Peptides against a protein of PDB entry 8OXM. Designs and how they scored, part 346

Target 1, 371 residues: chain A of PDB entry 8OXM
Amino acid sequence: FKAEFRLAGGVNLPKIIDCVGSDGKERRQLVKGRDDLRQDAVMQQVFQMCNTLLQRNTETRKRKLTICTYKVVPLSQRSGVLEWCTGTVPIGEFLVNNEDGAHKRYRPNDFSAFQCQKKMMEVQKKSFEEKYEVFMDVCQNFQPVFRYFCMEKFLDPAIWFEKRLAYTRSVATSSIVGYILGLGDRHVQNILINEQSAELVHIDLGVAFEQGKILPTPETVPFRLTRDIVDGMGITGVEGVFRRCCEKTMEVMRNSQETLLTIVEVLLYDPLFDWTMNPLKALYLQQRPEDETELHPTLNADDQECKRNLSDIDQSFNKVAERVLMRLQEKLKGVEEGTVLSVGGQVNLLIQQAIDPKNLSRLFPGWKAWV

## One batch from the design tools (peptide; made by RFdiffusion4, then SolubleMPNN)

Design b2_p30_1_s3 (from b2_p30_1, 13 letters changed)
Fold by OpenDDE base, seed 1:
Structure b2_p30_1_s3 (fold): chain B 371 residues (1-371), chain A 30 residues (1-30)
Amino acid sequence: as target 1 above (371 residues)
Amino acid sequence: EREKLEEELKKKWEEALKEARKRLAELSAA
């Protein structure tokens, strides 16, 4: 272990530790807290199961539709090491890094990421109309640049095209599986891109089963499909490859309904898997500048007081679990807003919801829906 | 029904968040 650690950007400020393996290779390791690691580990197992389903289907296998997974190695009861995907960068770091972010490099006359965030924070408590107007102004003055990721990394035109397709397939697969699992909107720091494969790696899977909808600022999109995410697909945007990959992924998920329900049911009732949203977790995920009192890390939540009201908590938990299962069953049947949709209709609705500036303008400004 | 349950959950959450903020403020003042 090198003594130097970097803080990864993002909400949880995970510690990146460089480790030299017994093979003499330097490996970056992400060190997270206990609970985050369990959630991430469980969700990686779910992703592996989804990948197994996707590999069994000829159409999804032919398209190489997979969700990138990472190894979670528990080191202790309180610490674990994520094998950091070597050669990955957070999309947020590439796009909106203060010094060398792609927005600053390619669009130097646009608003800074900070100016965009400030404008959207100022309207956070305002009407939806006012949020929409400011979001549109931000979007007009903060144009997408993520197309340049593949152009910078892949100089050969044939390789560039192939990697852009790999990216598009990765976004499609992760978006649909993320929707089924209710991962919702993903913070740009929690989406890594592999600099060699152009595939996405989703980290920090602490919001699942639509628990993002119960946040103080509820999520309004089924998955992250912001302008930069779309721009990375190139000129076709959400049309063609992305849409077809979403449809084929959704088809596999819907055809695997019984398996997915059984898996999720086991996970929802796993006493070791705390997927429920709690007030502290929500405060942490959507911390307002007004709430930036020094969160000293000494919140040793003493385990003792939470034990007493178990019966009402258990009834509430069971009701939430049942609701999650019912909603998952609806999704897997193609039931949206009380209407049964075809795979194409459902995917179209989800894409439209995810790209709608009205929905994006309503997201928590800290999650940077303009990126 | 579902919307009503979402509103009730949202309300319980807003209350619990208000209480959590209060506890955090008390802990930060100590």
Scores: peptide ipSAE 0.007, ipTM 0.335, DockQ to the pose 0.038
Fold by OpenDDE base, seed 3:
Structure b2_p30_1_s3 (fold): chain B 371 residues (1-371), chain A 30 residues (1-30)
Amino acid sequence: as target 1 above (371 residues)
Amino acid sequence: EREKLEEELKKKWEEALKEARKRLAELSAA
């Protein structure tokens, strides 16, 4: 183990530890101190299943559409080593977290990440109108720079172009798969980018099945498609490759409805898979310190054995599980707001929802919707 | 074909869950 650790971000400020294997290879390992790595492990398997579906379809296979997966090695019920994809970095680390973040380097006259966060925190309890106005001011004074990731990492123009396409495909695939699974908490620390492949790796999969919508500050976007995420796609933005890859991914998901429902049903009723939002989890997700340097005091996991009083919780749990399954079925049928949409219509709606500054302005400030 | 895929995926899932549980149990016993 190296003496140096990095914070990957996320709920429990997971430590990235560089480990030298017995093979002499350096492997970054994410040590999650308190996260339910079981949730991550579960969701990684769902992603592998989605990847199998995507690989079977000729159109998605031709486009190399895949959601990046990582190995979860549980070290305990609450801790484990994620075999970190060697050469991944949180998009937040590249963009905003370091003193030499891309925003500071490329946009030194823009608002600092701290100024943006402060402005959005000041309006956190204000009206949606006030949030929107401040968000627009922040966005005007904090211009996207994520295009420079591929430009810095890939000096060869042909490689750069291929990697930008790989990035765009990865965003598309993960966005649609993430939407189908109802993945939340997609803040800039929970999304890694592979410095070699330009593919995204989604971590901290503890908010699934739209449980982000029941947070005290509900999630208002189907996935992260913020200005920097779009900027990384280059000049075409969400149009062309991204849209087409979303549509083709959605086609495969919709055509795999029964498979996906069966998988998710098994997961929802797995007593070891705690997917439900609880108040402590909600508080922890939305009480993120301003300073990523403050080790949140380990909230004593009091052995509140939340003895789920099995009887009344079981009926409420079953009703929530049924609602999740129904909503998943709706998504897989293209039912949005009571209307059946085509794949293109559904993908368009999701893109519009994800890029809408009104939706983005309503997010929890710790989500950093301006990034 | 689809049903076979669903069964295969379900089975792989159950196996992977079982293996995850086994590893968790081994680590909780150490």
Scores: peptide ipSAE 0.010, ipTM 0.360, DockQ to the pose 0.018
Fold by OpenDDE base, seed 2:
Structure b2_p30_1_s3 (fold): chain B 371 residues (1-371), chain A 30 residues (1-30)
Amino acid sequence: as target 1 above (371 residues)
Amino acid sequence: EREKLEEELKKKWEEALKEARKRLAELSAA
């Protein structure tokens, strides 16, 4: 290991270390100190399987629909080495870095990222109406700039167009597969973009199977489709390529129902895969300034051996697992709100839910729904 | 064909999960 490390952006300040392998090759590694890398490892395997399903279908293969995966080597229950995708950046770092962020560079007269965060934190405990009004004011004074990512990185127009298409396909594939798996915590630091491929890399996969809906501030969107995410698609936004790629991904997922159910069932009952939401994890994900006093700095996740009485856990766990499987079956049948939808109808509903300012305004301010 | 492909995927997944569990157990024992 080299003695020098770089901090990647984000709440956990993951350490980027350069490791010399036994083959003499330098490999950049991301060391996460508090993330459940076991959950990331399991979810990477699920993504690899989804990629196999997508690669077998002619329509999704022709469109190169894939979720970017990375190698996870868990070193302990709490630490591990992620194979850092060299040349990836958090979308949040590109967009809302305080010094050189794209919003500051391209929109210097808009609200700062800090001003937006502050305004949304001030209304966090207020009504949904007040949250919506402040969110709309923030959105009016914080205009999207993510189109400039591909324009800065890809100067050749033909390459630029190809990379914008790769980005749009990556957003579509990850959005639909993420929805099927119930992925949460899709904040701007948990989504990386590859500076060479323009594809997204989703990290920190600990909120799955709709467990984001049981957070103190429930998640109200099926995936991240915020204004900057849409702006990166270019002038067509969610229409055309994005919608068609979502539909083709959803078609493959729905047609693979038995395979997906069987795999998720095996994962839900895997004793090594703690997918359930716990109070400590909920506090960690949605920590409020008022809650800082109760988080003893030594709340090591080893105290997640809170001896929940094994018997009451098993019944509550089984009921949650059954509900997750039932909801997954509904999604794969196209059942939304008790109605069976076509693939196009289901994808349309999900897009509308994801872009709805009312849903976005209700999210935890740390999710940064205005970005 | 589809059923065989689903069974082969299921088997590869069970093997990959077993190998991931084995690697986790080997790493927790080291």
Scores: peptide ipSAE 0.012, ipTM 0.352, DockQ to the pose 0.018
Fold by OpenDDE base, seed 4:
Structure b2_p30_1_s3 (fold): chain B 371 residues (1-371), chain A 30 residues (1-30)
Amino acid sequence: as target 1 above (371 residues)
Amino acid sequence: EREKLEEELKKKWEEALKEARKRLAELSAA
């Protein structure tokens, strides 16, 4: 290990450590000190299994539909080493960095990212109607710019087109796989883009199995498909390549129902895999920037094994696990709102839900649904 | 074919979980 570390951008201030391997190769490692990297490690394995399913299907294989994975070496319940995806940047850093963010560069007359956040924070406790109106005002004055990522990185038009296609396929695959696994909306710092491949890497997988719906501000979208995410696809947006890749991914997921249910069942009942939402995790995920000052919890790591106190907590856990499995089964059957949908119908509903400004306006403002 | 695939995937999963748990234990003991 080199003695020097760099801070990566993001909510959790992960440390980038350069490691020299026994092979003499330098490898960047991301050390996260606050995330349950066990959950990330488990979810990466689920993604590898989903990738195996996608590679076996001719239609998804031809489209190279994969969810990008990274190596997670969990160090403890609260710390671990991620194989840093060298040549990745958080989409939030590219878009809304205070100094040189793409919104500031390409849209200097729009609202600042701070103004947008402030406006949405002011209405956080207001009605859904007030949230929607302010969100629409923010969106009008904060126009998407993520199209410029591929234009800046890929100067050759043929390469640019191919990379934009790779991006669109990556968003589609991660959106559908993420929906099936209940990852929900993703903070803009928890989505990395590879500067060479234009593929997305999802990190910080602490919300899974629709546990985002039980947050103090519930998630209202099946996955992140915000205006900048869509703008990165280019002029076709969600139509054409994205939709078709979502449909082909969903076809594979639905046809793999038994496999996916078995996998998720084993995970949900794994005593070492803490997927449940707890109040501290909920606070951490939806903290206000203003509240960061006082909570130095001396979280004395009482290394008390959360021996699930067997009796009453176990019944509540089992009921939540059963509900998650039932909901997963519904998704894999195409059951949405009590109706069985075709793959195209289900994908259409999910896209409409994900891009609906009413749903986006209801999201936690800290996750920046206007980006 | 499908059943064999599910068994192979389940087995790979159990192995991967076991390896992840082993790495977690090794790193928690260090």
Scores: peptide ipSAE 0.011, ipTM 0.342, DockQ to the pose 0.018

Design b2_p30_1_s4 (from b2_p30_1, 13 letters changed)
Fold by OpenDDE base, seed 2:
Structure b2_p30_1_s4 (fold): chain B 371 residues (1-371), chain A 30 residues (1-30)
Amino acid sequence: as target 1 above (371 residues)
Amino acid sequence: EEKELEEKLAKMYEEALEKARERLREISAE
């Protein structure tokens, strides 16, 4: 191990450690906490199963629709190493790095990432109307630049076009599978982009099965489809390739209903897979500057108050698991808001929900919905 | 040692994946 580590950013500040193997090769490793690694490992297995379903279907296979997966290696009962995909960068690092971020480079007269964050934090406790107005002002003064990622990395026009398609397909596949699995916490540091493939790598998979909806600030979008995410698709935005890839992914998911329900049922009742939202995890994900003082006493609050009767915890757990399975079945049937939708109708609704500035303005400011 | 740890971890991951696949096969055979 080199003595130097880099922080990948995000709340967990995962440590990127350069390891020199016995073969003399340097390998970048992402070090995370135990519980995050177990959750990530389980969700990587689910993504591999989804990839198997997508590879069996001729239409999704021809489109190369896959979710990028990474190897999770538990080093100890308290730490593990994610195989860091060499040549990946957090989309947030590319977009909103204070020194050399694409927004600063291409839009030097726009608001800084800090100014945008500050404005949205100032209205965090305000009405939805005030949040929407400030979000629209932030968006007007912070214009998308993610199109420049592929332009900077791929100078050949034919390669550039191929990589932009790979990006668009990766966003579509991960968005639909992420929606089916109820993935949350899709902030700009939890989504990496591969600098060689232009494919997305989703990390920090601990918010699953719509548990983001029970956060102190509920998640209001099905997946990340913010203005920069759309800008990376090029001039067609969400229309054409993205929409068609979402529809084809959703077709495979809906046609695999029994398999997906069975997989998720096994995972929900696996005692080794802690998918439930707990108050400490909620505070960690949405920590406010005001809440830093309260974390010290609650970490030392005896195991006794968490001894709510094992029976009430088990009943609460079973009721949450049952709701998750019912909601997954609804999604796989195309049931949205009590109405059965076609694949095209369901995908359209999800896209509209994900791009709605009213939904985006309601997100926790740490999610950076303006990026 | 490091190769033996990588091999042991690869084997644990493969065994965990195989157990998950075996459980999936059992459930698909019912």
Scores: peptide ipSAE 0.000, ipTM 0.335, DockQ to the pose 0.021
Fold by OpenDDE base, seed 5:
Structure b2_p30_1_s4 (fold): chain B 371 residues (1-371), chain A 30 residues (1-30)
Amino acid sequence: as target 1 above (371 residues)
Amino acid sequence: EEKELEEKLAKMYEEALEKARERLREISAE
């Protein structure tokens, strides 16, 4: 181990350590010290299985559709070593870093990240109409810049185009598989981008099986498809390559229904895999002071109402597991809102839900839906 | 039609890349 460590950005300040292997190769490792990495380890195995399914299908294999995985070595219930993908950065660090974020560099006259967050926090307890109006004002004065990530790193136009295509495919694959698994908490610090491949790496997989919908501020989007995420795809946005890659991924998932149900069933009943949302975890996810805001929300006593809605989850573990399996089966059949959709219809609905400003305006401010 | 769309897209990409390079030069000169 080198004596030097770097802090990766984000709420848990993960330590990046450089390790020299017995083979003489330097490997970067992320040390998370507070979160249960068991859930990440289990979800990485599920992603590897999904990648195997995607590699078996000719159309998804030709498109190189994969979810980026990392090696998780759990050291304890509260500590583990992640093989850090060398040359990854949180998308939040690139976009909204306080010192030299891409928004500040490319759009110096727009609202600061802090001003956007403050405005959305001020309306957090307001009506959906007030949240929507303020979100639209924030979006108007905070224009997307994530296109510049590939433009900064890939100066050759042919390489730039290939990397933007790799990014778009990575977003599509991770969005659809993330939706099938009900992956939540997709804030800008939980999504890394590889500086060499332009592929996304999803970390902190602790909100799965739609448990984000039972948070005090429920998740209203199936995956992160915010304005900067779309801007990184270039001029076609969600149309063409992204949509086609989503459809081909969804087709493979739906055709693998029995395999996916069997895998998830084994995981749901694994006594070592705590996937259930508990009140303390919910509070920890939505009461974290973001490191950037000196705005300590005064814990005023009125947060008692959010505790009551979590106590009515007095449903036996088995009933929750059964509902998760039923909802997974519905997704894999294309059942949305009581209607059976085609792959194209289902993917279209999910894209529309993910980009809807009304859904985005209702998210917890710490999710940064304007980024 | 697909080729014309690809050429239009390629041209719009070159213009966007040039504008991004110009902006990077401005930021590097400050």
Scores: peptide ipSAE 0.000, ipTM 0.278, DockQ to the pose 0.012
Fold by OpenDDE base, seed 1:
Structure b2_p30_1_s4 (fold): chain B 371 residues (1-371), chain A 30 residues (1-30)
Amino acid sequence: as target 1 above (371 residues)
Amino acid sequence: EEKELEEKLAKMYEEALEKARERLREISAE
């Protein structure tokens, strides 16, 4: 390991550590210090299953619709090593790096990323109207630049076009799969772009199953489809390739309802999966003595209260799991706000929700919805 | 200043996550 580490942005301040393999190759690794990397590992397995479904369908296979996966090696409940995809950069690093970010390079007269963040933080506790007005001012003075990613990396026009198409397909697949799994909005530091493939890699999968809706500042978007994300698609934006890839992904997901429900059910009931982020369940699982020794402890009265509390935790967990499964089933049926939508109708609603500046203005300022 | 703002955001997010966990526990108790 090199002595130097870089902080990747994000909640748990993941450390990028360069390690030299036994093969003498330097590999970057993301080391998370506080997240349950088991959740990331589990979500990668779900993504692999989604990829299998997408590869089985002729239309999605022809479009090369895949969600990028990475290898997760959990070291502990709170630590592990993510295989850092060599040649990936956080979208946030490319866009809003303080030294050489694309916004600063291409739009030097716009607001700085810091100024935008400061303005949105000042209105965080204000009305939705005030948030919207300030968000629109920020957006006016912070114009999207993500189109330049592909232009900088891919100088050949044919390669540039192919890579922009790969990007658009990757955004579409990850957006729909992310919506189905309830990943919600994603911080720009938790979305990596591969500098060679232009495909997105979502890291830090600690918020899943619509847990973002229960945050103190509820998520108001189904996935991240901010102005820079859209700008990377080029002139067509969300129309054409993106929309069609979303529809084809959603078709496969909806047609795979039983499989997806079974997978998510197994994961929700996996005792190793702390999907509730419930430190009590993690504590309970840690407190299970490995000693299956049939010592019938004489249940003193105090042990009955502990067992009742445990049964209440298990019942409570089951109720939340059932609600998650019900909501997943609704999504896979195209049930939105009590109405059954077609695939095209559902995808259209999701796109409109994701790009609505009213929804974006209501997001937590830390998510940088103006980027 | 920027580091202080990032630390403040990280702290606000940890507090937000903790409140989300509390709300999950409340929803779980209903």
Scores: peptide ipSAE 0.026, ipTM 0.572, DockQ to the pose 0.530
Fold by OpenDDE base, seed 3:
Structure b2_p30_1_s4 (fold): chain B 371 residues (1-371), chain A 30 residues (1-30)
Amino acid sequence: as target 1 above (371 residues)
Amino acid sequence: EEKELEEKLAKMYEEALEKARERLREISAE
């Protein structure tokens, strides 16, 4: 183990440890100190299954639509080594690193990432109208720069074009599969980009099955499709390749309805897979930087057996699991807001929801919807 | 074909879960 650790940004302060393997290869390892890596491991298996479905379909196979997966090695219930894909970086580290982020480098006269965060935190308890106005001001003074990722990494124009296409396909595939699985907490530190492939790697998969909607500040977008995410696609934005890849991914997901329902059913009823949102997890995910001082680790395991009758807990759990399965079935049928949509209609609705500045302005400021 | 895939996927999931449980037991025994 090298003595040097990097803090990957984010609430959980994940430690990136560079480990030299017995093979002499340096492997970055993400050590998450508090995250349930079991959830990540389970969701990685689901992603592998989705990848298998995508490889079977000729159209998605031709487009090389895949979700990047990583190897999760749980070391404990609360600690584990993520085999960090060598050559991945959090998109937040590239974009909004305090010292030398792409926004500071390419847009030095724009608001700093800190100024944007501060402005959005000041209105966090305000009306949706006030949040929207401040979000629009932030967006006007914080212009997207993620196009420069591929331009910095891939100097050859043909390679650059191919990598931008790989990026766009990766965003599309992960967005649609993430939506189907109800993946939340897609902040800029939970999305990595591979510096060689330009593909995204989604980490911290603990908010699944739309449990982000029951957070104190509910998630209002189906996936991360913020201005920088779109800027990375280049001049076409969400149109053309992205939209078509979303549609083809959604077609495969909808045509695999039975398989996906069976998989998710097994997951929901697995007693070792704690997918449910609890108040402590909610507090942890939406903790304010100012509140970090008082969460002393005096989570005494006071066995307050809240003897809520095991029967009432089990019935409540089963009802939540049934609702998740019903909502998954609706998504896979194209049922949105009580209306059956075509694949193109459903994908269009999801894109519009994800890019709507009204939805983005309502997100928790820690999600950084302006990035 | 789809049912055989579901069964295969369910089995792969169970085997992976069991391996994860086994590793958790090994780590809890140290």
Scores: peptide ipSAE 0.006, ipTM 0.357, DockQ to the pose 0.018

